# Ledger of designs, part 311: peptides against a protein of PDB entry 3JWR

Target 1, 323 residues: chain A of PDB entry 3JWR
Amino acid sequence: TRELQSLAAAVVPSAQTLKITDFSFSDFELSDLETALCTIRMFTDLNLVQNFQMKHEVLCRWILSVKKNYRKNVAYHNWRHAFNTAQCMFAALKAGKIQNKLTDLEILALLIAALSHDLDHRGVNNSYIQRSEHPLAQLYCHSIMEHHHFDQCLMILNSPGNQILSGLSIEEYKTTLKIIKQAILATDLALYIKRRGEFFELIRKNQFNLEDPHQKELFLAMLMTACDLSAITKPWPIQQRIAELVATEFFDQGDRERKELNIEPTDLMNREKKNKIPSMQVGFIDAICLQLYEALTHVSEDCFPLLDGCRKNRQKWQALAEQ
Target 2, 298 residues: chain A of PDB entry 3JWR as posed
Amino acid sequence: TRELQSLAAAVVPSAQTLKITDFSFSDFELSDLETALCTIRMFTDLNLVQNFQMKHEVLCRWILSVKKNYRKNVAYHNWRHAFNTAQCMFAALKAGKIQNKLTDLEILALLIAALSHDLDHRGVNNSYIQRSEHPLAQLYCHSIMEHHHFDQCLMILNSPGNQILSGLSIEEYKTTLKIIKQAILATDLALYIKRRGEFFELIRKNQFNLEDPHQKELFLAMLMTACDLSAITKPWPIQQRIAELVATEFWEQGDQVGFIDFVCTQLYEALTHVSEDCFPLLDGCRKNRQKWQALAEQ

## One batch from the design tools (peptide; made by RFdiffusion4, then SolubleMPNN)

Design b2_p24_7_s2 (from b2_p24_7 with L5F E9R A16E H22F Y23W S24F)
Fold by OpenDDE base, seed 2:
Structure b2_p24_7_s2 (fold): chain B 323 residues (1-323), chain A 24 residues (1-24)
Amino acid sequence: as target 1 above (323 residues)
Amino acid sequence: MEEEFEELRAKLTEEEFEFGSFWF
């Protein structure tokens, strides 16, 4: 395609020029082509292209295929969300110095997972899918969308001309797919709520050990969630804008719940309760975000900007909730 | 791993599940 030819022929700017190592990064002014260039730079600077012998054209095609398989009519869970999740992962690996704690296969899997974790997202949550008796709810009992996202990821990875993992051995390939699946499934916040207590307790007791396979898996899950939620850590103008996109998608779901299911939406999904957004954001930060970024900062102190950003945004939301 | 996720989810309360499924 013309898009592939343009991307494959383009000069890829440095990570410094693109500012993709910054925790304060914003994609708002970037074109779709520029987001793809940023993604190429992430793979290159993590040594993934060299270590796994990726062909440049195949990587370009894969990135464009991933981007194409996000829906354009979804306000938040689109390519830009996945791209920002991957950028936060890249920043955590580089600036946050987590790269030195992980294997190349783990890094490869996490970056693919971050880009793929919401593929074909429909702008509705698992609860809506279940209650609407959607065909996907017949395939999976739990984490319905996350299983679907992984299936889409696998489909793309196996599609002709998109096989970025073709340089791996059979064992490396199996390992990579296992980690990708685990990482995508870990973005189910219901599972995060259940698992995070173990992680926080290991950190609190100073018993956390990445050489333990179970603890490694747990850490990768927590890191994925930290990147997925990273909008809450962004500079205030960016955070506000992203919160508006989230609210738009949630209100669209709430409108559908009323119309299609005859259900009164929760306050979070209720367009008429927009004035509660500041207080709900404070509650979300306190219940979900703060402890995660605190624990991540204990694993790597260079991740502190995420925690600091989260704390600053809590203060901003609190001030709005008091008005 | 998949069995572990299923087991973890089976241990979620209705309140935990609802809260976790709504935010992001």
Scores: peptide ipSAE 0.045, ipTM 0.678, DockQ to the pose 0.132
Fold by OpenDDE base, seed 3:
Structure b2_p24_7_s2 (fold): chain B 323 residues (1-323), chain A 24 residues (1-24)
Amino acid sequence: as target 1 above (323 residues)
Amino acid sequence: MEEEFEELRAKLTEEEFEFGSFWF
């Protein structure tokens, strides 16, 4: 395609020029081509292209295929969300110095997972999928969408001309797919809520050890969640704009719940209760985000900008909730 | 992998599941 030719022939700017190492990064001013260039840079600067012998054209095609398999009519859970999740992962690995704590296969898997974790997202949560008796709800009991996202990820990875993992051994390939699956499934916040207690307790007791395979897996899951939720850490103008996109998508679901399911939506998905957004954001930060970024900062102090951003945005949302 | 996640899911309360499913 013309898009593939343009991407494959383009000079990829440095990570510094693209600012993709910054935790404060924003994609708002970037074209789709520029987001793809940023993604190439992430793979290159993490040594994934070299270490796994990726062909440049295959990587370009894969990136464009991933981007194409996000829905354009979804307000938040689209290519830009996945791209920002991957950018946060890249920043955490580089600026946050987590790269030195992980294997190349783990890094490869995390980056693929971050880009793929919401593939074909329908702008509705697992509860809606279940209650609507959607065909996907017949395949999976829990984490329905995350299983679907992984299935889409696997489909793309196996599609002709998209095999970015073709340079891996059979064992490396199996390991990578295992980690990708675990990482995508870990983006189900219900699973995060369940698992985080163990992680926080290990940190609190100063017993956290990445050499332990179980603790490594737990950390990868927490890191995925931290990147997935990273919008909450962004500079206030970015956070506010992303929160509006999330609210739009949730209100669209709530409108569908009323129309299609005859269900009164929760406050979070109720367009009539938009004035509660600030207080709900404070509640979300307190219940879900703060302790995660605190724990991540204990694993790597260089991740402090995520925690600091989260705290600052809590103050901003609190001030709005008091008006 | 799926068995581990299914075991984790089976331990979630309905409230935890609903709360986790609604956010960002």
Scores: peptide ipSAE 0.042, ipTM 0.709, DockQ to the pose 0.115
Fold by OpenDDE base, seed 5:
Structure b2_p24_7_s2 (fold): chain B 323 residues (1-323), chain A 24 residues (1-24)
Amino acid sequence: as target 1 above (323 residues)
Amino acid sequence: MEEEFEELRAKLTEEEFEFGSFWF
C-alpha cells in the first residue's frame, strides 16, 4: 500500500526528537504516520529490531496492521489509546530504567502487548458484552474482551508479511506469546483488583524479588496496568481532554444500555450525571491508581513522574468536585 | 497461565468483578 511504502521509506526521527521518553508525552498533535514512526523508534531503541532480526518492512506492515484493527468510531479505546499505552511502557523502560530489570523477551512481549491490548475494542465494557448476550460472551466467561484482544493480536502476528517474531526460536516464540497473553489479560481491572494486594504486600515487606518467576509475572501485570491507566498521570490539560474522551465512550454505552437493554446505566455511564465526573475521578484515583504508582515508584524511583502526575490530577479533580 | 487467571477469577466477588469491568 501507499501507506506502507511511505512508512518504510521514511527516516525515523530520534527518541529525543519524538519526545517518546517523556512521561508527559502527548500524541494529540501527531499524525497517524508519526505515531507509526514513534512505534518503530520504540522497537529500535529497545534493541528489539537488532536482537530478534526484524525486517524493517515486516515491522512497518505489522504496525500498520495493528493500527488498522482498532476501530475509528470508538472515542477512547482506539489506536491512540494503545499507542499512548505503548509510549508509557517505553518511557517506563527507558526513563524509568525498568529495561535493566527485564529480559529482551519480556520487553518484546510487553511492547507488543501494550500496542495490542485493546485490538478491535467496541467501546463497551465486559459487563455490556455479557448483558447483551454478545457472541463473545459465549466463548469466554471472564475477561471476555481481553481474550478477544489477544486472539486479534495472535491473528496479526501470524498473518502473511506481519511475522515480526520469525527470527525467534520456537522456545522464544512460545515464551513471548505466553507473556503477551498474560500481559493483555492483566489489563482486566477486575483481575488487577484481585492481584494487586499480593504485589503491594511484597513491596511493603521489602520481599519483592524479580528473580522469582511468580513475582516477575505479577510485576509485568502491574506494569501493564500502570501503562494502561497512564492517562491519569498526564499534565492536567492532557488528562482533562482524555477524561472527556473516556466520558464520551461511557455515556455512549449508557445510552445503548437504556435503548438496547432497557437498563438504567450506572452513574459513570449516565450522561445526565456528568456533573459527578470530578468526584468519580477522585474516587478512581484513590481506589485504583495511587497505590499502584506508589508501588511502581518503589520498584524504580525514576517512575516518580507517574506518581507525581497522578497526585497533581487528584488535586485538580478534587477542586472541581468542591465547586 | 490459564489456571492462574481462573483461580484469580474464582476469587472475585460479584461486586469486585462489576467494578473492575466498568472502569477505564
Scores: peptide ipSAE 0.045, ipTM 0.662, DockQ to the pose 0.105
Fold by OpenDDE base, seed 1:
Order: structure tokens, then C-alpha cells, then sequence
Structure b2_p24_7_s2 (fold): chain B 323 residues (1-323), chain A 24 residues (1-24)
């Protein structure tokens, strides 16, 4: 396609020029082409292109295929969300120095997972999918959307001309797919809530050990969640704008719950309860976000900007909740 | 892996499951 030719022929700017190592990064001023160029830079600077012998054209095609499989009519869970998740992963790996704690296969899997974790997202949560008796709810009992996202990821990876993993051995390929699946499934916040206690306790007791396979898997899951939720850490003007996109999508679901399911939406998804957003954001930060970024910062002190951003945004939301 | 996640989910309370399902 003309888009593929344009991307494949383009000069890829440095990570410094693109500011993709910054935890404060914003994609709002970037074109779709520039987001694809940023993605190429992430793969290149993590040595994934060289170590796994990726052909440039195949990588370009894969990126465009991933982007194409996000819906344009979804306010938040679109290509830009996946791109920002991957950018936060890249920043955590580079600026946060987590790269030195992981294998090349783990890094490869995490970057693919971050870009793919919401493929074909419909702008509705698992609860809506279950209650609407959607066909996907018949295929999977739990983490319905996350299983679907992984299936979409696998389909793209196996599609002609998109096989970025063709340079891997059979064992490396199997390992990579396992980690991708685990990482995508870990974006289900219900699983995060269940597993986080073990992680926090290991950190608190100073018993956390990345050489333990179970603790490694647990850490990768926590890191994925930290990147997926990273909008809460962004500079206040960016955070506010993303919160509006999230609210738009949630209100659209709530409107559908009323019309299609005859259910009164929760306050979070109720357009008439927009005035509760500040207090709900404080509650979300306290219940979900703060301890995660504290624990992540304990694993790597260079991740502190995520924690600092989260704390600053909590104060901003608290001030709005008191008005 | 799938069995581990199913075991984890079976141990969630209704409140924890609802909370986790409604957020981002």
C-alpha cells in the first residue's frame, strides 16, 4: 500500500528527537505516520530488530496491521492508547532501566503485548460483553476481551508479510508467545487486584527475586498494568484530556446499557454523574495506582517520575473534588 | 497458565470482580 511504502522509506528520527524516553510524553501532536515511526524506533533502540533479524518492511507492515486492527470509532481504547502503553513500556525499559533486568525475549514479548493488548476493542468492558450475551462471552468464561485481544495478536503475527518473529527458534517462539499471552491477560484489572498483594508483600519484605520464574512472571504482569494505566501519571493537561476520552467511552457504554440492556449504569458510566469524576479519580488512584507505582519504583528508582506524576494528579483531582 | 488464572478468579470476591471489571 501507499502507506506501507511511505513508512518503509521514511527516515526514522532518534528517540531523543521523538522524546519517547520521556515519562511525560504526549502523542496529541503526532500524526499516525509519526506514531508508526516512534514504534519502529522502540524496536530498534531495544535491539529487537537486530537480535531477532527482523526485516524492516515486515516490521513496518506488522505495525500498520496492528494499527489497522484498532477501531477508529472508539474514544479511548484505540491505536493511540496502545501506542501510549508501548511508549510507557519503552520509557520504563530505557529511562527506568528495567531493560537490564529482563531478557531480550521478555522485552520483545512486552513490547508486542503493549501494542496488541486492546486489539479490536469495542469500547465496552467485559461486564457489558457478558450481560449482552455477545458471542465472545460463549468462547471465554473470564478475561473475555483479553483472550480476544491475544487471538487478534496471534492472527496478525501469523499473517503473510507480518511475521516479525520468523527469526526466532521454535523454543524462542513458544516462549515469546507464552509471555505475550500472559502480558495481555494481565491487563484485566480483576487479575491485577488478585495478584498485586503477593507482589507488594515480596517488595515490603525485601524478598523480591527476579531469578524466581514465578516472581518474574508476576513482575511482567505488574509492569504491563503500570504501563496500561500510565495516563494517570502524565502531566496534568495531558491527564485531563485522556480522562475526558475515558469518560466519553464509559458514558457511551452507560448509554448503551440503558438502551440495549435496560440497566441503570454505575456512577462511573453515568453521563449524569459527570460531577463525580474528580472524586472517582481520587478513589481509583488510591485503590489501584499508588501502591503499584510505589512498588515499581522500589524495583527501579528511575521509575520515580511515574509515582511523582500519579501523586501530583491525585492532588489535582482532590482539589477539584472539594470544589 | 489458564488454570492458574481461573484459580485466581475463583478467589475474587464479587466486589473485587466488579471493581476490576469496570475500571480502565
Amino acid sequence: as target 1 above (323 residues)
Amino acid sequence: MEEEFEELRAKLTEEEFEFGSFWF
Scores: peptide ipSAE 0.044, ipTM 0.692, DockQ to the pose 0.108; fails the geometry check

Design b2_p24_7_s3 (from b2_p24_7, 10 letters changed)
Fold by OpenDDE base, seed 5:
Structure b2_p24_7_s3 (fold): chain B 323 residues (1-323), chain A 24 residues (1-24)
Amino acid sequence: as target 1 above (323 residues)
Amino acid sequence: MEEEMRRLAAALTKEQFEFGSFWF
C-alpha cells in the first residue's frame, strides 16, 4: 500500500527528536505516520530489530496492521491509546531503567503486548459484553475482551508479511507468545486487583526478587498495568483531555446500556452524572493507581515521574471535586 | 494515606470493579 511504502521509506527520527523517552509524552499533535515512526524507533532502540533479525518492511507492515485493527469510531480504546501504552512502556524501559532488569524476550513481548493489548476494542467493557450476550462471552468466562485482544494479536503475528517473530527459535517464539498473552490478560483490572496485593507485599517486605520466575511474571503484569493506566500520570492538560475521551466512551456505553439492555448505567457510565467525574478520578487514583506507581518507583526510582504525575493529577481532580 | 487506600480498595467490591471497569 501507499502507506506502507511511505512508512518503509521514511527516515526514522531519533528517540530524542520524537521525545518518546519522556514520561510526559503526548501523541495529540502526531500524525498516524509519526506514531508509526515512533513505534519503529521503540523497536530499534530496544535492540529488538537487530537481536531478532526483523525485516524493516515486515515491521512496518505489522505496525500498520496493528493500527488498522483498532477501531476508529472508539473514543479512547483506539490505536492512540495502544500507542501511548507502548510509549510509556518504552519510557519505563529506557528512562525508568527497567530494560536492564528484563530479558530481550520479555522486552519484545511487553512492547508487542502494549501495542496489541486492546486490539478490536469495541468501546465497551467486559460487563457490557457479558450482559449483551455477545458471542465472545460464550468463549471466555473472564477477561473476555483481553482474550479477544490476544487472539487478534496472534492473528496479526501469524498473518503473511507481518511475521516479526520469524527470526526467533521455536522456544523463543513460544516463550514470547506466553509472555504476550500474560501481559495482555494483565490489563484486565479485575486481574490486577487480584494480583497486586502479592506484589505490594513483596515490595513492602523487601522480598521482591526478579530472579524468581513467579515474581518476574507478576512484575511484568504490574508493569503492563502501569503503562496502560499511564494517562493518569501525564501533565494536567494531557490528563484532562484523555479523561474527556474516556468519559465520552463510557457515556456512549451508558447510552447503549439504556437503549439496548434497558439498564440504568453506573455513575461512571452515566452522562447525566458528568459532574461526578472529578471525584471519580480521585477515587480511581486512590484505589487503583497510587500504590502501583509507588511500588514501581520502589523497583526503579527512575520511574518516579509516573508517581509524581499521578499525585499532581490527584490534587487537580480533588480541587475540581470541591467546586 | 496507605491505610485509607487499603480501606478504599477493600470496600471496592468485585462488582464495582467489573461494572466500573476503570479502563483508563
Scores: peptide ipSAE 0.038, ipTM 0.704, DockQ to the pose 0.371; fails the geometry check
Fold by OpenDDE base, seed 3:
Structure b2_p24_7_s3 (fold): chain B 323 residues (1-323), chain A 24 residues (1-24)
Amino acid sequence: as target 1 above (323 residues)
Amino acid sequence: MEEEMRRLAAALTKEQFEFGSFWF
């Protein structure tokens, strides 16, 4: 396609020029082409292209295929969300110095997972999928959408001309797919809540050890969640704008719940309760985000900007909730 | 603060998370 030719022929700017190492990064001013260029830079600067012998054209095609398999009519859970998740992962790996704690296969898997974790997202949560008796709800008992996202990821990875993992051995390929699956499933907040207590306790007791395979897996899951939720850490103008996109998508779900399911939506998804957004954001930060970024910062102090951003946004939301 | 966050987290049911009670 013309898009592929343009991307494959383009000079990829440096990570510094693209500012993709910054935790404060925003994609709002970027074209779709520029987001794809940023993604190429992430793979390159993490040595993934070299270490796994990725052909440039195949990587370009894969990126465009991933982007294409996000829905354009979804307000938040679209390519830009996945791209920002991957950018946060890249920043955590580079600026947060987590790269030195992980294997190349783990890094590869995390970056692929971050880009793929919401593939074909429908702008509705697992609850809506279950309650609407959607065909996907018959395939999986829990984490329905995350399983679907992984299936989409796997489909793309195996599609002709998109096989960015073709340079891996059979064992490396199996390992990578396992980690990708675990990382995508980790974006289910229900699974995060179930697992985070173990992580926080290990950190609190100073017993956290990345050489332990179970603790490594746990850390990868927590890191994935931290990147997925990273919008809450962004500078206030960016955070506020992203929160509006999320609210839009949630209100659209709530409207559909009323219309299609005859269900009164929760306050979060109720357009009539938009004035509760600030207090709900404070509650979300306190219940979900703060401890995660605190624990992540304990693993690597260079991740502090995520924690600092989260704290600052909490104060901003609190001030709005008091008005 | 940590204890309050733990209480808040414990008060959030699996169902609330599955139902998308969070903005991000």
Scores: peptide ipSAE 0.041, ipTM 0.709, DockQ to the pose 0.381
Fold by OpenDDE base, seed 2:
Structure b2_p24_7_s3 (fold): chain B 323 residues (1-323), chain A 24 residues (1-24)
Amino acid sequence: as target 1 above (323 residues)
Amino acid sequence: MEEEMRRLAAALTKEQFEFGSFWF
């Protein structure tokens, strides 16, 4: 396609020029082409292109295929969300120095997972999918959408001309797919809530050990969640704008819950309760985000900007909730 | 006090998130 030719022929700017190592990064001013260029730079600077012998055109095609399989009519869970998740992963790996703690296969899997974790997202949560008796709810009992996202990821990876993993051995390929699946499933906040207690306790007791395979898996899951939620850490103007996108998508779900399911939406999904957003954001930060970024900062102190950003945004939301 | 507030906030919202609510 013309888009592929343009991307494959383009000069890829440095990570410094693109500012993709910054925790404060914003994609708002970037074109779709520029987001794809940023993505190429992430793969290159993580040594993934070299170490796994990726063909440039195949990588370009894969990126465009991933982007194409996000829905354009979804306010938040679209390509830009996935791209920002991947950018946060890149920043955590580079600036946060987590790269030094992981294998190349783990890094490869995490970056693919971050870009793919919401593929074909429908702008509704798992609760809506279950209650609407959607066909996907017949396939999986929990984490319905995350299983679907992984299935879409696998489909793209195996599509002609998109096989970025063709340089891997059979065992490396199997390992990579396992980690991708686990990482995508980890973005289900219900699973995060169930698992985070173990991680926090290991940190609290100074018993956390990345050489333990179970603890490694747990850490990768927590890191994925930290990147997925990273909008809460961004400079206030960026955080505020993203919160509006989230609210839009949630209100659209709530409107559908009323119309299609005859259910009164929760305050989070209720357009009439938009004045509750500041207090709900404070509650979300306290309940979900703070301890995660504290624990992540304990694993790597260079991740402190995420924690600091989260704390600053809590103060901003609190001030709005008091008005 | 901060840790207690976090635990209370988590208790109030935990059920909502466990039943498939997402925030970001």
Scores: peptide ipSAE 0.044, ipTM 0.711, DockQ to the pose 0.306
Fold by OpenDDE base, seed 1:
Structure b2_p24_7_s3 (fold): chain B 323 residues (1-323), chain A 24 residues (1-24)
Amino acid sequence: as target 1 above (323 residues)
Amino acid sequence: MEEEMRRLAAALTKEQFEFGSFWF
């Protein structure tokens, strides 16, 4: 395609020029082509292209295929969300120094997972999928959408001309797919809530050990969630704008819940309760975000900008909730 | 005190997690 030819022929700017190592990064001013160029830079600067012998054209095609399999009519859970999740992963790996704690296969899997974790997202949550009796709800008992996202990821990875993992051994391939699946499933906040207590207790007791395979898997899951939620850490103007996109998508679900399911939506999904957004954001930060970024900062102090950003945004939301 | 506030915040949002996951 013309898009593939343009991407494959383009000079890829440095990570410094693209500012993709910054935790404060914003994609709002970037074109779709520039987001694809940023993605190539992430793979290159993490040594993934060289270490796994990726062909440049195949990587370009894969990135464009991933982007194409996000829906354009979804306000928040689109290509830009996946791209920002991957950018936060890249920043955590590079600026946050987490790269030095992980294997190349783990890094490869996390970056693929971050870009793929919401593939074909429909702008509705697992609860809506269950209550609407969608066919996907018959395939999976829990984490319905996250299983679907992984299936889409696997389909793209195996599609002709998109096989970025063709340089891996059979064992490396199996290991990579296992980590990708676990990382995508970890973006289900229900699973995060279930698992986070073990992680926080290991940190609190100073017993956290990345040489333990179970603790490694737990850490990768927590890191994925931290990147997926990273909008809450952004500079206030960026955070506020992203919160509006999230609210738009949630209100669209709530309107559908009323119309299609004949149920009253929760306050979070209720357009008539928009004045509660600031207090709900404070509650979300306190219940979900703060301990995660505290624990992540304990594993790597260079991740502190995420925690600092989260704390600053809590204060901003609190001030709005008191008005 | 911070942990108690976090538990309270988690309890207040429990209904939101049961019917609608936060995704941002």
Scores: peptide ipSAE 0.039, ipTM 0.699, DockQ to the pose 0.360

